# Peptides against a protein of PDB entry 6J54: the designs that were tried, part 29

Target 1, 223 residues: chain A of PDB entry 6J54
Amino acid sequence: NENLFASFIAPTMMGLPIVTLIIMFPSLLFPTPKRLINNRTISIQQWLIQLTSKQMMAIHNQKGQTWSLMLMSLIMFIGSTNILGLLPHSFTPTTQLSMNLGMAIPLWSATVFTGFRYKTKTSLAHFLPQGTPALLIPMLVIIETISLFIQPVALAVRLTANITAGHLLIHLIGGATLALLNINTMTAFITFTILILLTILEFAVALIQAYVFTLLVSLYLHD
Target 2, 42 residues: chain B of PDB entry 6J54
Amino acid sequence: QFQFTGIKKYFNSYTLTGRMNCVLATYGGIALLVLYFKLRSK

## One batch from the design tools (peptide)

Design b1_p16_2_s3 (made by RFdiffusion4, then SolubleMPNN; from b1_p16_2, 13 letters changed)
Fold by OpenDDE base, seed 3:
Structure b1_p16_2_s3 (fold): chain B 223 residues (1-223), chain C 42 residues (1-42), chain A 16 residues (1-16)
Amino acid sequence: as target 1 above (223 residues)
Amino acid sequence: as target 2 above (42 residues)
Amino acid sequence: LEELSLIYQALIEELA
């Protein structure tokens, strides 16, 4: 069991933490465009960013579209880190709840405060759903208030749990496959096939979770 | 659109202003309750 | 809730 969670320990080299380098590494994979027609890789990246930006910012006004840079950088960061974390024996910073809370809380606070600043009436009205019976108003307002404060926690935990669970499952199935290699080759092959399918699924989950995280932040901004 | 009269004009769950006032009234009530219990101990 | 419903419908359409 201790070997199972060893991959989630913060890596160090010669007593120096290299977590900072791991966090900064995805930035190297997305160089700034320098030409009108860039390399194929950069063009694909720009195309993906353009598509995602159009989808996410379609619900926002001009002032809300100011967050486009922040949201796109967020999805690129989370997506890239999640994909890199699927490499064998890799450390994924997004598996650390502290990191996700560090991202979720400020962004959530910013969205909430922005809503109160520019859409005060609408933001306050969101604590009471439309058409609520009069007798349920006080209790429902309290519940909605609690729901608001749970949002950053749910946002961070969702990302952390999904990525962590995926990593654990890959390690468990991978370990089982290795153990079965010397016991039953046919069973090991089946387990290996499951591992491959699971890995493909986790790649999709990595991207989806990045998108969901960013989408929820955007949704909170839109209110 | 809904047309309300009297107290329902300001405190309703249908209009934006009414919903806002209901929320503020709820927060105010909670604040008063907290204040009451805090001052009761003294 | 309305936006959420639209998102759910879009997801269902994409998965179908």
Scores: peptide ipSAE 0.128, ipTM 0.744, DockQ to the pose 0.026
Fold by OpenDDE base, seed 5:
Structure b1_p16_2_s3 (fold): chain B 223 residues (1-223), chain C 42 residues (1-42), chain A 16 residues (1-16)
Amino acid sequence: as target 1 above (223 residues)
Amino acid sequence: as target 2 above (42 residues)
Amino acid sequence: LEELSLIYQALIEELA
C-alpha cells in the first residue's frame, strides 16, 4: 500500500530533491574540537569515538589502522542517519537500497583490492579453507568465490532490511494506536506502550546495524 | 609445519602456498572448460 | 571463520 510506504519516498521541495541535505545534516551534529578540553557534549562524542575505534581497530595491524578514520566516519554516518530516521515522519536515507549499495560496493571492493594488493597470497588462499579434502577443493573454491560476491549484497540488504522493517513496524503500530483511540482506550494504551518499547528497540537496532556494517567492512579488510 | 611430498607439496589445503595453488588451478580449470565449450559450440 | 569465532567468543564473554 502506498500509504505504508509514503514515508520512504524521497522528499522534494518545489520539485527539487532535498535528500542531499538530509544526508548532510547529521554531520552538523558532530563538530570538530578546537580545544584540548572541549565542552561536555564534544568530549562525550570524542570519548565514544575513541572507545569504538579502539575496539574495532584492535584486530588490525598498523597498516590496517589507517582505515580507522574511514571506518569511524562510516559508523558515525550510518548511526546518526539511522537514529534521525526514527523521528516521526522523517526520511532515512539508509532505507534506500541504492544508497546502501553505493556505500557497500565501493567499500567492499576497496577492502578486497587492498587485500589482494598487500596480502595476495593470503587473499587467494582464503578461497580454500584449511583442511579441505582434496576432492572437495574445486567445488569449495567456487562456493567461496560466490560467497565473496554476496558480501556487498549482504551488507546492503542487511542494513536496508533492518531499518526498513523497523520503520514499517513503528508506522503500523502507530497507525493502529490512533485507530484504536476511538474504539478502545485501554487497547490503544497497550498498543502505545508497545510502540514505545519498539522505538527503543529500533534505536538499539540502528546503532547495532551501523556497527555491524562497519565491523564487517573492517573484517573483510583484515580477511 | 606440514611435510608434503610430490604433487601434494604444491597442491594442499593446509599450507598457504598450497591453498593458493589450488585456487589458481581451479580458476584455470574453469577457464579451460569455458573455453572448451565455447569452441565446441562453433 | 576464525575471526567470526573470536567475535562470538568475545560476545559470549561479554554477556556472561
Scores: peptide ipSAE 0.203, ipTM 0.750, DockQ to the pose 0.026
Fold by OpenDDE base, seed 2:
Structure b1_p16_2_s3 (fold): chain B 223 residues (1-223), chain C 42 residues (1-42), chain A 16 residues (1-16)
Amino acid sequence: as target 1 above (223 residues)
Amino acid sequence: as target 2 above (42 residues)
Amino acid sequence: LEELSLIYQALIEELA
């Protein structure tokens, strides 16, 4: 039991938390461009950022597009941390619910408050779907209010659960593969193949979760 | 497109203003109910 | 809800 969750313990060196360094490390992988024609890797990164930025901000007006920098930084951060977390013996900060809540709650609050500030009528109207029967209005408004407050929790839990489950599954199958090496080599090979496929899937999940997290924040902003 | 008269003009589920007013009315009603029970228990 | 359904569908298609 302890072995299963050992990889999710916050790493420390001599009592000093390395988590802060781990969180800051992905920033080093995305250097700022310095030339008109940059290195191929940087150019690809900028191209990807541009593409994602266009997709994310396409639904927003000029006021909503002011959030582009923050949203792009968010998706890059979460995506990079999730991908780096798939490295062997690596710690993924986004597996910590506290971190995801720390990101989700402020961003959600900011989007909701921004909506109320600049789109008060529309934001208030979202608590009541259009065409609701008159008798269902009070109950539906309550439900929509509850739904609103569940959004940050769902946002954080979704990211945490998906990444954590993936890591746990990789760990379990990896451990099973090692255990089966001395028992049945053929079965171990099958489990290893599954592990590889799962790892590829987790890479996709890592990116998708980053995108979904950012997209939902953007969607809440657009509301 | 929608022609509402009377109270339906201000409280409807189709117009933006109507929806907003319905939401505000609902919150106001809940607040009043909570206040009523709080004062009742006092 | 429609937008969410589209997002959900897109995610399923990406995962599948």
Scores: peptide ipSAE 0.218, ipTM 0.767, DockQ to the pose 0.028
Fold by OpenDDE base, seed 4:
Structure b1_p16_2_s3 (fold): chain B 223 residues (1-223), chain C 42 residues (1-42), chain A 16 residues (1-16)
Amino acid sequence: as target 1 above (223 residues)
Amino acid sequence: as target 2 above (42 residues)
Amino acid sequence: LEELSLIYQALIEELA
């Protein structure tokens, strides 16, 4: 079991945390455009950013549009880190719950605070769904209040659990494949095929989880 | 379109104002209960 | 699957 979790330990060299550099590395993959017509890679990146921005911010008004930069940076960060984490023998910072909490709590608090500042009436009304029976109102308000405080935890745990589970599964099947190489080559080939398919799936999951995380933050902002 | 009269005008689960008032009333009630028990414990 | 379940349990314990 210790061997399985070894890949999730924060890497350090000479007593210095390398995780800081790992977290900063994805920023190098997204250079700032300097020309009207940039390289193909940069153009594709800008196109994707614009596409996702329009998709996610379509539900927000002008005030919500101010969060576009934050949300787009968030999705790019989480997405890039998740994809990079799928490289063989790599460390994924988003598998650390502390990392995800560090992102979720401030963003959640900011969205909630922003909602109360500019849309106080709507924010307060959000604690009570429409059409609830009168007798259930007090209990439901309490439940919704508790639900609000669970949101940051849910965001962090969801992302962490999905990414971690995927990585663990890849490691397990990969380890099984290596173990079966000397036992039964045919079964090893089958497990290897499954590993490849799983890896492809995890690439999709990595992007989806990044999108879901960002989308939920955006949704909380919209209320 | 909802047209409420009386107490339902201020406390309803359909309008924004009504929902807000219900939430505030609930929080107020809880706060009063907490305050009551706190003062009674002294 | 058994190993996976054990890993999930271990993760839950570490997160708790």
Scores: peptide ipSAE 0.211, ipTM 0.752, DockQ to the pose 0.018

Design b1_p16_2_s4 (made by RFdiffusion4, then SolubleMPNN; from b1_p16_2, 10 letters changed)
Fold by OpenDDE base, seed 5:
Structure b1_p16_2_s4 (fold): chain B 223 residues (1-223), chain C 42 residues (1-42), chain A 16 residues (1-16)
Amino acid sequence: as target 1 above (223 residues)
Amino acid sequence: as target 2 above (42 residues)
Amino acid sequence: LEELSQIFEYLVLLLS
């Protein structure tokens, strides 16, 4: 029958991919303001965006603050998709490594190239930490170069692994709860309680991973 | 500020210019080594 | 073997 990972298969209807619609759906939850004083929902959303923007862009100069729109859109996209993915029988696009790589690699490349373009000396100097003994300079430069290329991979894998692991745990505990309903009601209740606690944790993880992903991109931009 | 003289002025791990030059020298050295082994293999 | 096959299938799915 169905495997354990059936919920992670890309949904299709009549051979047509629904993934595109799922990716575009979170955009409907954040309408643009049309008035000076908007609805309560829009006002709260704008307030949250402003708070996160101030916190994330505080370390950047005027040139770095140009990326505020991109970074805020990224965190809103990843956060909303992760939260919606926690709904029952939902497909989370961020569980797909290909999608996360598709976001991580271009953003990483943009930050690295932007650094080399405007801060060439500083960017090159980051391959060698300050105070390094002369004998360790060649090896450390190589290690830092490798570390730079691991950044996009780590960025994508971190997001994918955290979200995927959370989904797997929810499904496994959920399945165990259903199996124990007819065996031991008391044990099933305990398992269900754990499921609720885990779900709350995954909501937090979903938001944190979105923030971390965006923050790391911002830090790479700051160099 | 750090006071360096001679070759340490251009190649040091404390100043920005020194660090940059060290990185460039390292990449240049690696490139030369790769080129040497490539020519040696022939 | 069944569990291993599911793991490999999942990995292929993640990379696709």
Scores: peptide ipSAE 0.176, ipTM 0.749, DockQ to the pose 0.018; fails the geometry check
Fold by OpenDDE base, seed 2:
Structure b1_p16_2_s4 (fold): chain B 223 residues (1-223), chain C 42 residues (1-42), chain A 16 residues (1-16)
Amino acid sequence: as target 1 above (223 residues)
Amino acid sequence: as target 2 above (42 residues)
Amino acid sequence: LEELSQIFEYLVLLLS
């Protein structure tokens, strides 16, 4: 496969899939603290995790806060993979829609089923917004049901599209920059500047998408 | 706060119970319709 | 047509 999207092909080494190693690699970047006073890097990392944890769990009750570990691990995983994916010639697993679906569907299902188990009345009531005219109730319930089933797809596609589009743009502009080096150095410099700015933007997008994905899962849990 | 009587007491779009009942009624109606068409086709 | 082919191939890769 030699195409524009060759960078999105799952990498292999000697016929062995290294995707598993790539997926597991971000875990090495988050070591478990052993000392009461840890290194500055670890302390900052833990501080960030605590901040994000407080922000995400602030909207949940005691029962919802049980999911704090899951949600924080999710955001750390997606965030780290997205950031690492911006390294040169790196493969981002989250660019694979299959992976994102594999993450979104179970999490969505878990949140929906958890809602039905512990908040049955509220969960059922969510299919019908308050104040709906009586004549529109059946149609609105159907629409809301469809909306519910679109949620996992939206989660996966949103993450995949944002990260993949960013990577694609970086590759395209990067390739254009290299091509323009032999044509017009000044134009190549401008293109390179755009590439740098885009890369910075993609760093932000990577974190935002991780947060949004986790937040939406959290919101679905909160119902 | 809401004063509903009769059928509106059980089926309304304002109370939690009413909304739940409306949803259940809608799903029940759809299920019955699907069942009707399946039985009719056979 | 080549671009479309690449897009479809990309989609297949994403879904694989």
Scores: peptide ipSAE 0.178, ipTM 0.763, DockQ to the pose 0.018; fails the geometry check
Fold by OpenDDE base, seed 4:
Structure b1_p16_2_s4 (fold): chain B 223 residues (1-223), chain C 42 residues (1-42), chain A 16 residues (1-16)
Amino acid sequence: as target 1 above (223 residues)
Amino acid sequence: as target 2 above (42 residues)
Amino acid sequence: LEELSQIFEYLVLLLS
């Protein structure tokens, strides 16, 4: 590798970007059920989707429930891509900030506009927290407005940073393990154990970040 | 529960309507300031 | 300088 970040370069073959195929690949892992009683794998997937859907959409009214399909597809996409990205020598599309921004900005905009459309009074009221001293109202309204526009950026950066940092750490520890194999085999074994534990942690982080990303989008609906 | 009278009824940080009005007033004030500076510079 | 170059390259990669 040329540098530590070589693993984050978008892969291409013969000048053609294969990133599109990588992004579309997780869709193959979630086939559409066509039977009343499906396979065990499909049944587990549907069960998990139902659980997450009930948990995430419980705070929304009927109008907010319309977003269930979008949010569930989002969490499944991000989660699956993050998990697949932890495979050895794999490329994680969600490590690209452009992709995360591409997801965050439209979803954030949709949630904000939906809020202003159906609940204008409540949405406008969110720019001023309840109980604010009168003298601090103008400044706080401005800050809250700025905070609103930072939301999509924070959403994208959070996901990108967490996934990228995890991958980078795995790469560094893995590289250190390989380097120590010729120096001290015992130390290499210790670092390898740490690598395994770290990998397990990153699996959890991958799922958590997918959930947090989707949850925050859901919370921005405030319906 | 909350009884506001006068201008506080319309501009407060506790009621939904009051908060909305405060936000609108703030935005309106900023817009007027921007407009003032824009017109002054011309 | 090399580390800085790598950081900038990484940032470019993130934004590309």
Scores: peptide ipSAE 0.158, ipTM 0.762, DockQ to the pose 0.018
Fold by OpenDDE base, seed 3:
Structure b1_p16_2_s4 (fold): chain B 223 residues (1-223), chain C 42 residues (1-42), chain A 16 residues (1-16)
Amino acid sequence: as target 1 above (223 residues)
Amino acid sequence: as target 2 above (42 residues)
Amino acid sequence: LEELSQIFEYLVLLLS
């Protein structure tokens, strides 16, 4: 079945889903260090992890910093999968909303429950901004409650929509470029240039979305 | 820094405890309303 | 309507 969304169909081999292997593949790109002075690639990876960890955990106390391992693994997973998804004819698991929801909902729930467990008063107080007029308190509490429940949905949809839209654009522009090769070479060259620029943009988007996703989870944890 | 007396001491939008109580009161009120509408038909 | 059906199929794929 050839359609516009053919690239988003989960690949299978002999009826067996290969998605599991695709999801596990990024783990091979981040080997554990074994030496005091590792090679350049591992050193760069560790350096990036340290920088990102320092940046993200700066807003957390020591209890919140316990989540550093999980958050760093999350950002590396999403980032690596997004980058790998930009390879030609590659399948990006993060384009699947089910996967992103599967990541967002548990993490969001964990942050919310952690907040209620250790900072019950503060967490409950977050449903009402400080200085609210008395007459607006009930309505605002309801709005804040709704806002809370929208957070996991927004988190998942944001990631899914950005990555999916980028992939769609790349495929559409690429297809248009191929179609225009035999019609107008000059126009095809223009579309090809746009494709290149778009690809560069999507690389940036891939990393940014991974960072934003992880950052928001961390921010929800901080409350 | 804020000094409240009476009911305002427990239900205010400035203190942490006051905000918490307001939230709880709101949820309690909503729960009671839902309960009322659920039981009124029976 | 065929395009719409493809969109729905895509949505189903996203949720699968």
Scores: peptide ipSAE 0.158, ipTM 0.762, DockQ to the pose 0.019

## One batch from the design tools (peptide)

Design b1_p17_1 (made by RFdiffusion4)
Fold by OpenDDE base, seed 2:
Structure b1_p17_1 (fold): chain B 223 residues (1-223), chain C 42 residues (1-42), chain A 17 residues (1-17)
Amino acid sequence: as target 1 above (223 residues)
Amino acid sequence: as target 2 above (42 residues)
Amino acid sequence: MYDEIMNLFRFFVFFLA
């Protein structure tokens, strides 16, 4: 069991935690352009950012589009950390629930607070779905209130669970593949194929979870 | 489309203002209940 | 806009690190 979760332990070097360096590493992959006509890699990155920004900000009005920079930086951060975390022997910070809660709670609170400040009537009315029978109003308001407070937790747990589960599966199937190599090569080949497919899936999950996390924060801002 | 009269004008689940008032009334009721039990236990 | 996003990205990295 300890071997299974070894990849999720915060790494230390010379007795000092290197989590900070790992978290900072993705920033090196996105250099700032210094020319009007950038190289191919920066151009592709800019194109991807523009594409995703147009898609995500299409839901928002002009006031909501003020959050574009923050949301785009968030998706780039989570996406890059998730992708880099899939590298062999790499520590993924987003597997830590504390980190994801640290992102989810402030962003959620900011969106909720923004909603209450600029659209107080709509935000308060959101606690009561339209067309609710009069008898169910008090109970439903309570449920919606509880649901609101569960949102940041669900946001963090969703990201953590998906990334962590993927890593665990890769480790488990990888270990099984290695064990089967000495027993039956054919079965080892099957498990290895599953491992490859799972790895491809995890790359997709890594990007999807970054998108979903940012999208949900964006949707909370829209409401 | 909805024309409400009386108390339903202020407390309804169809209009934005009505929904807001219902939410505020619910929170107010809960707050009063909590206050009641707090004062009763004291 | 790209520079601002990258700066904010770096800020998030430093803030969470």
Scores: peptide ipSAE 0.036, ipTM 0.740, DockQ to the pose 0.364
Fold by OpenDDE base, seed 1:
Structure b1_p17_1 (fold): chain B 223 residues (1-223), chain C 42 residues (1-42), chain A 17 residues (1-17)
Amino acid sequence: as target 1 above (223 residues)
Amino acid sequence: as target 2 above (42 residues)
Amino acid sequence: MYDEIMNLFRFFVFFLA
């Protein structure tokens, strides 16, 4: 690549942005089951979805479980896009902060609005931690209010930073290994080993970040 | 369970209602301060 | 064999980079 950030440029064909097609592509990987006994791949996918849904919705009550469809679709979308982004010469939409903010802000606002609508007393009381000394109440309420507004930003930046940093490290170490192949083969082997370990880590990070993003949205809904 | 008497019954950091009232009082105080400074500038 | 392994290695690194 010409520059380090070339992989983060939105791809275009004939001047038309293909970002929309890339975003829609993960939906093709999850077909709707029609048979009672599905293929092995579909059965594994359904099993994973059921496991994650059961774990995430265990904290929520019946009303909170209404959000299960949205949260599960979110984790599947982010997870699939992150994993697909680890493919060579692929574009990851989740590296774009605009996309992550576009997901975080509406979901955060929806959870906050839902909290204020159905549990107004609990939501207002959440701005004051339990057991706070009387003298610290005004300051702490302000801090918690600011913290609430930082939540969507932190949610988006966390996902963007982790995915972007991982990709940058893979590119940097990959470029270093190529450069060292012609200089010192032993050092190149060490850097290549680090590259392999890093790629394995990025696969884990790709899934973890999707889970953490959805989990935090779920926790905000629970509050 | 803690037994609160007087004004602490309505403004405390342990009960749900008390916490809510403290938050509302804080926001109300800030709003009054902002209003005071806005009226003072005229 | 060594050159082939190195070429394959380069290919994979280029593919990942």
Scores: peptide ipSAE 0.054, ipTM 0.703, DockQ to the pose 0.013
Fold by OpenDDE base, seed 5:
Structure b1_p17_1 (fold): chain B 223 residues (1-223), chain C 42 residues (1-42), chain A 17 residues (1-17)
Amino acid sequence: as target 1 above (223 residues)
Amino acid sequence: as target 2 above (42 residues)
Amino acid sequence: MYDEIMNLFRFFVFFLA
């Protein structure tokens, strides 16, 4: 009685959800630095964080750079959870739309409210693209308003769909490989090669989706 | 820089203030339409 | 040796699936 969606069910142990433990686990992989010169692993982690931080915050002013800690923690969290989710028999919390919406909506609302509070004129003007013909102004303002409200949904769904689709593909191709192993070894080998390539791709997708999620939040803050 | 005169100075799609005013005018117009239909339904 | 390779193959496929 194998179902394809078993890996997406929230895991429970002794009747208690262990999702919280899974969510907290990635934080253990990134210990706080204590020395001026840390070990190689921590140094590499800090180097990566600094590089990504510099690149992401380069588009922001000093006021926007106050969000650097939050955005960097977000990318590390989503990235680590996505990568760990690719481990066999692992549960990926980011496959749950509820979790992603829970992150997207507050962050989106915070960026929008921050924009309206500190840059009211620019934020209101953002609903009308520059150079719009006069006849299209009312309709375009409405469309842009609707687009604004779709942003948090699109942000959450993008992350959820990409990670979920990747997991499903790995399971499907893996299952097909196992089924074909007893039928045709050559075909099974081809399918297995595709599975390996897909797995490598999903590792990249896991990191990219974390980056895109954080980047889009950052861009919304910049606007 | 575009120099606008008259109504185009306040309502244009090129200046920041003009764009803001257009957005506010659009929302105001929609609000008035909604109010009109709401009052008419009574 | 062939059987061992196939068993290892099955193991990795099962591990990834």
Scores: peptide ipSAE 0.050, ipTM 0.696, DockQ to the pose 0.012
Fold by OpenDDE base, seed 3:
Structure b1_p17_1 (fold): chain B 223 residues (1-223), chain C 42 residues (1-42), chain A 17 residues (1-17)
Amino acid sequence: as target 1 above (223 residues)
Amino acid sequence: as target 2 above (42 residues)
Amino acid sequence: MYDEIMNLFRFFVFFLA
C-alpha cells in the first residue's frame, strides 16, 4: 500500500534535503549563448522567449516594460519546473504551496506598491468601479479591498491546486490501471488510454499554469 | 462627461477624483468606527 | 537581452533554492 501523497513529500538523501538541487536543476537547461548562430534548441528557446515577451509586454507602457526581465524569468522558472515535475519519480516544487506563496506575495506586493507610488489616484479609484450607485459605495469598497488581498492567495493556490491535482490524478489512474490488469485486461486498456490522455493534458496544464501565473502578475501590474 | 455640482462634484462614482474621495471617505469612516468602539471598550 | 533574462532566471532559481 503506497501512500497517495508520497510523491509530494520533499525528497531527502541521507537525511539531507535535495529540494535545493531540484529547484536549481532547470537553470542547467538554459545555457547562455556564445555564438551569433546558436544550436537549434537555443534558437527555439530564444524565439519562444521573444514571442512571449512581445505578447505580455504589449499591454504595458514603457515604465511597465521594465518588468519584462522579471516576468520572463518567472515564466521560465515555473514552466521548466512544472514540465520537469512530470518526469517519472520526480518531485515538483510547485506542488508546495509555500513556494508558490513565496513567489506570489512578493510579486503582488511589488505591483500594488508600484501602483500606489506612481498612480496613487488611479489605484485608490480602482476600489470603486465606475457607475456604482451611492448606496452601494461603502459595501463595494470593502469587497474590492478584500478582493485585492485575496489576489496573492488565489494566484498561489491556483498554481498549486492544478499541478497537485494533475499529479494526483495520474497516480490514482495509474494505480487503478495496475489493479485492473489482474481483473480485466480490456478495462485496464481503457484506463491506460485515459492515463495517456491525462498525461498529455498535464503537459499542457504545466505550460498553461506557468503562463497564467505570469500573465496575472503582469495584469496586476497593468492595473 | 458628467457635470456635477456641489457635494457630488467631490463625491461621485464617475470621475476619478470622485471615486478616490469616496474610497477615502469609506476608509475614514471605518477607521473612525473602529476607533470609537476601541475607545468605548476602555 | 537573452543573457540578462537567463542570469536573472538563475538568480531567481538560486534564491528560491
Scores: peptide ipSAE 0.034, ipTM 0.744, DockQ to the pose 0.396

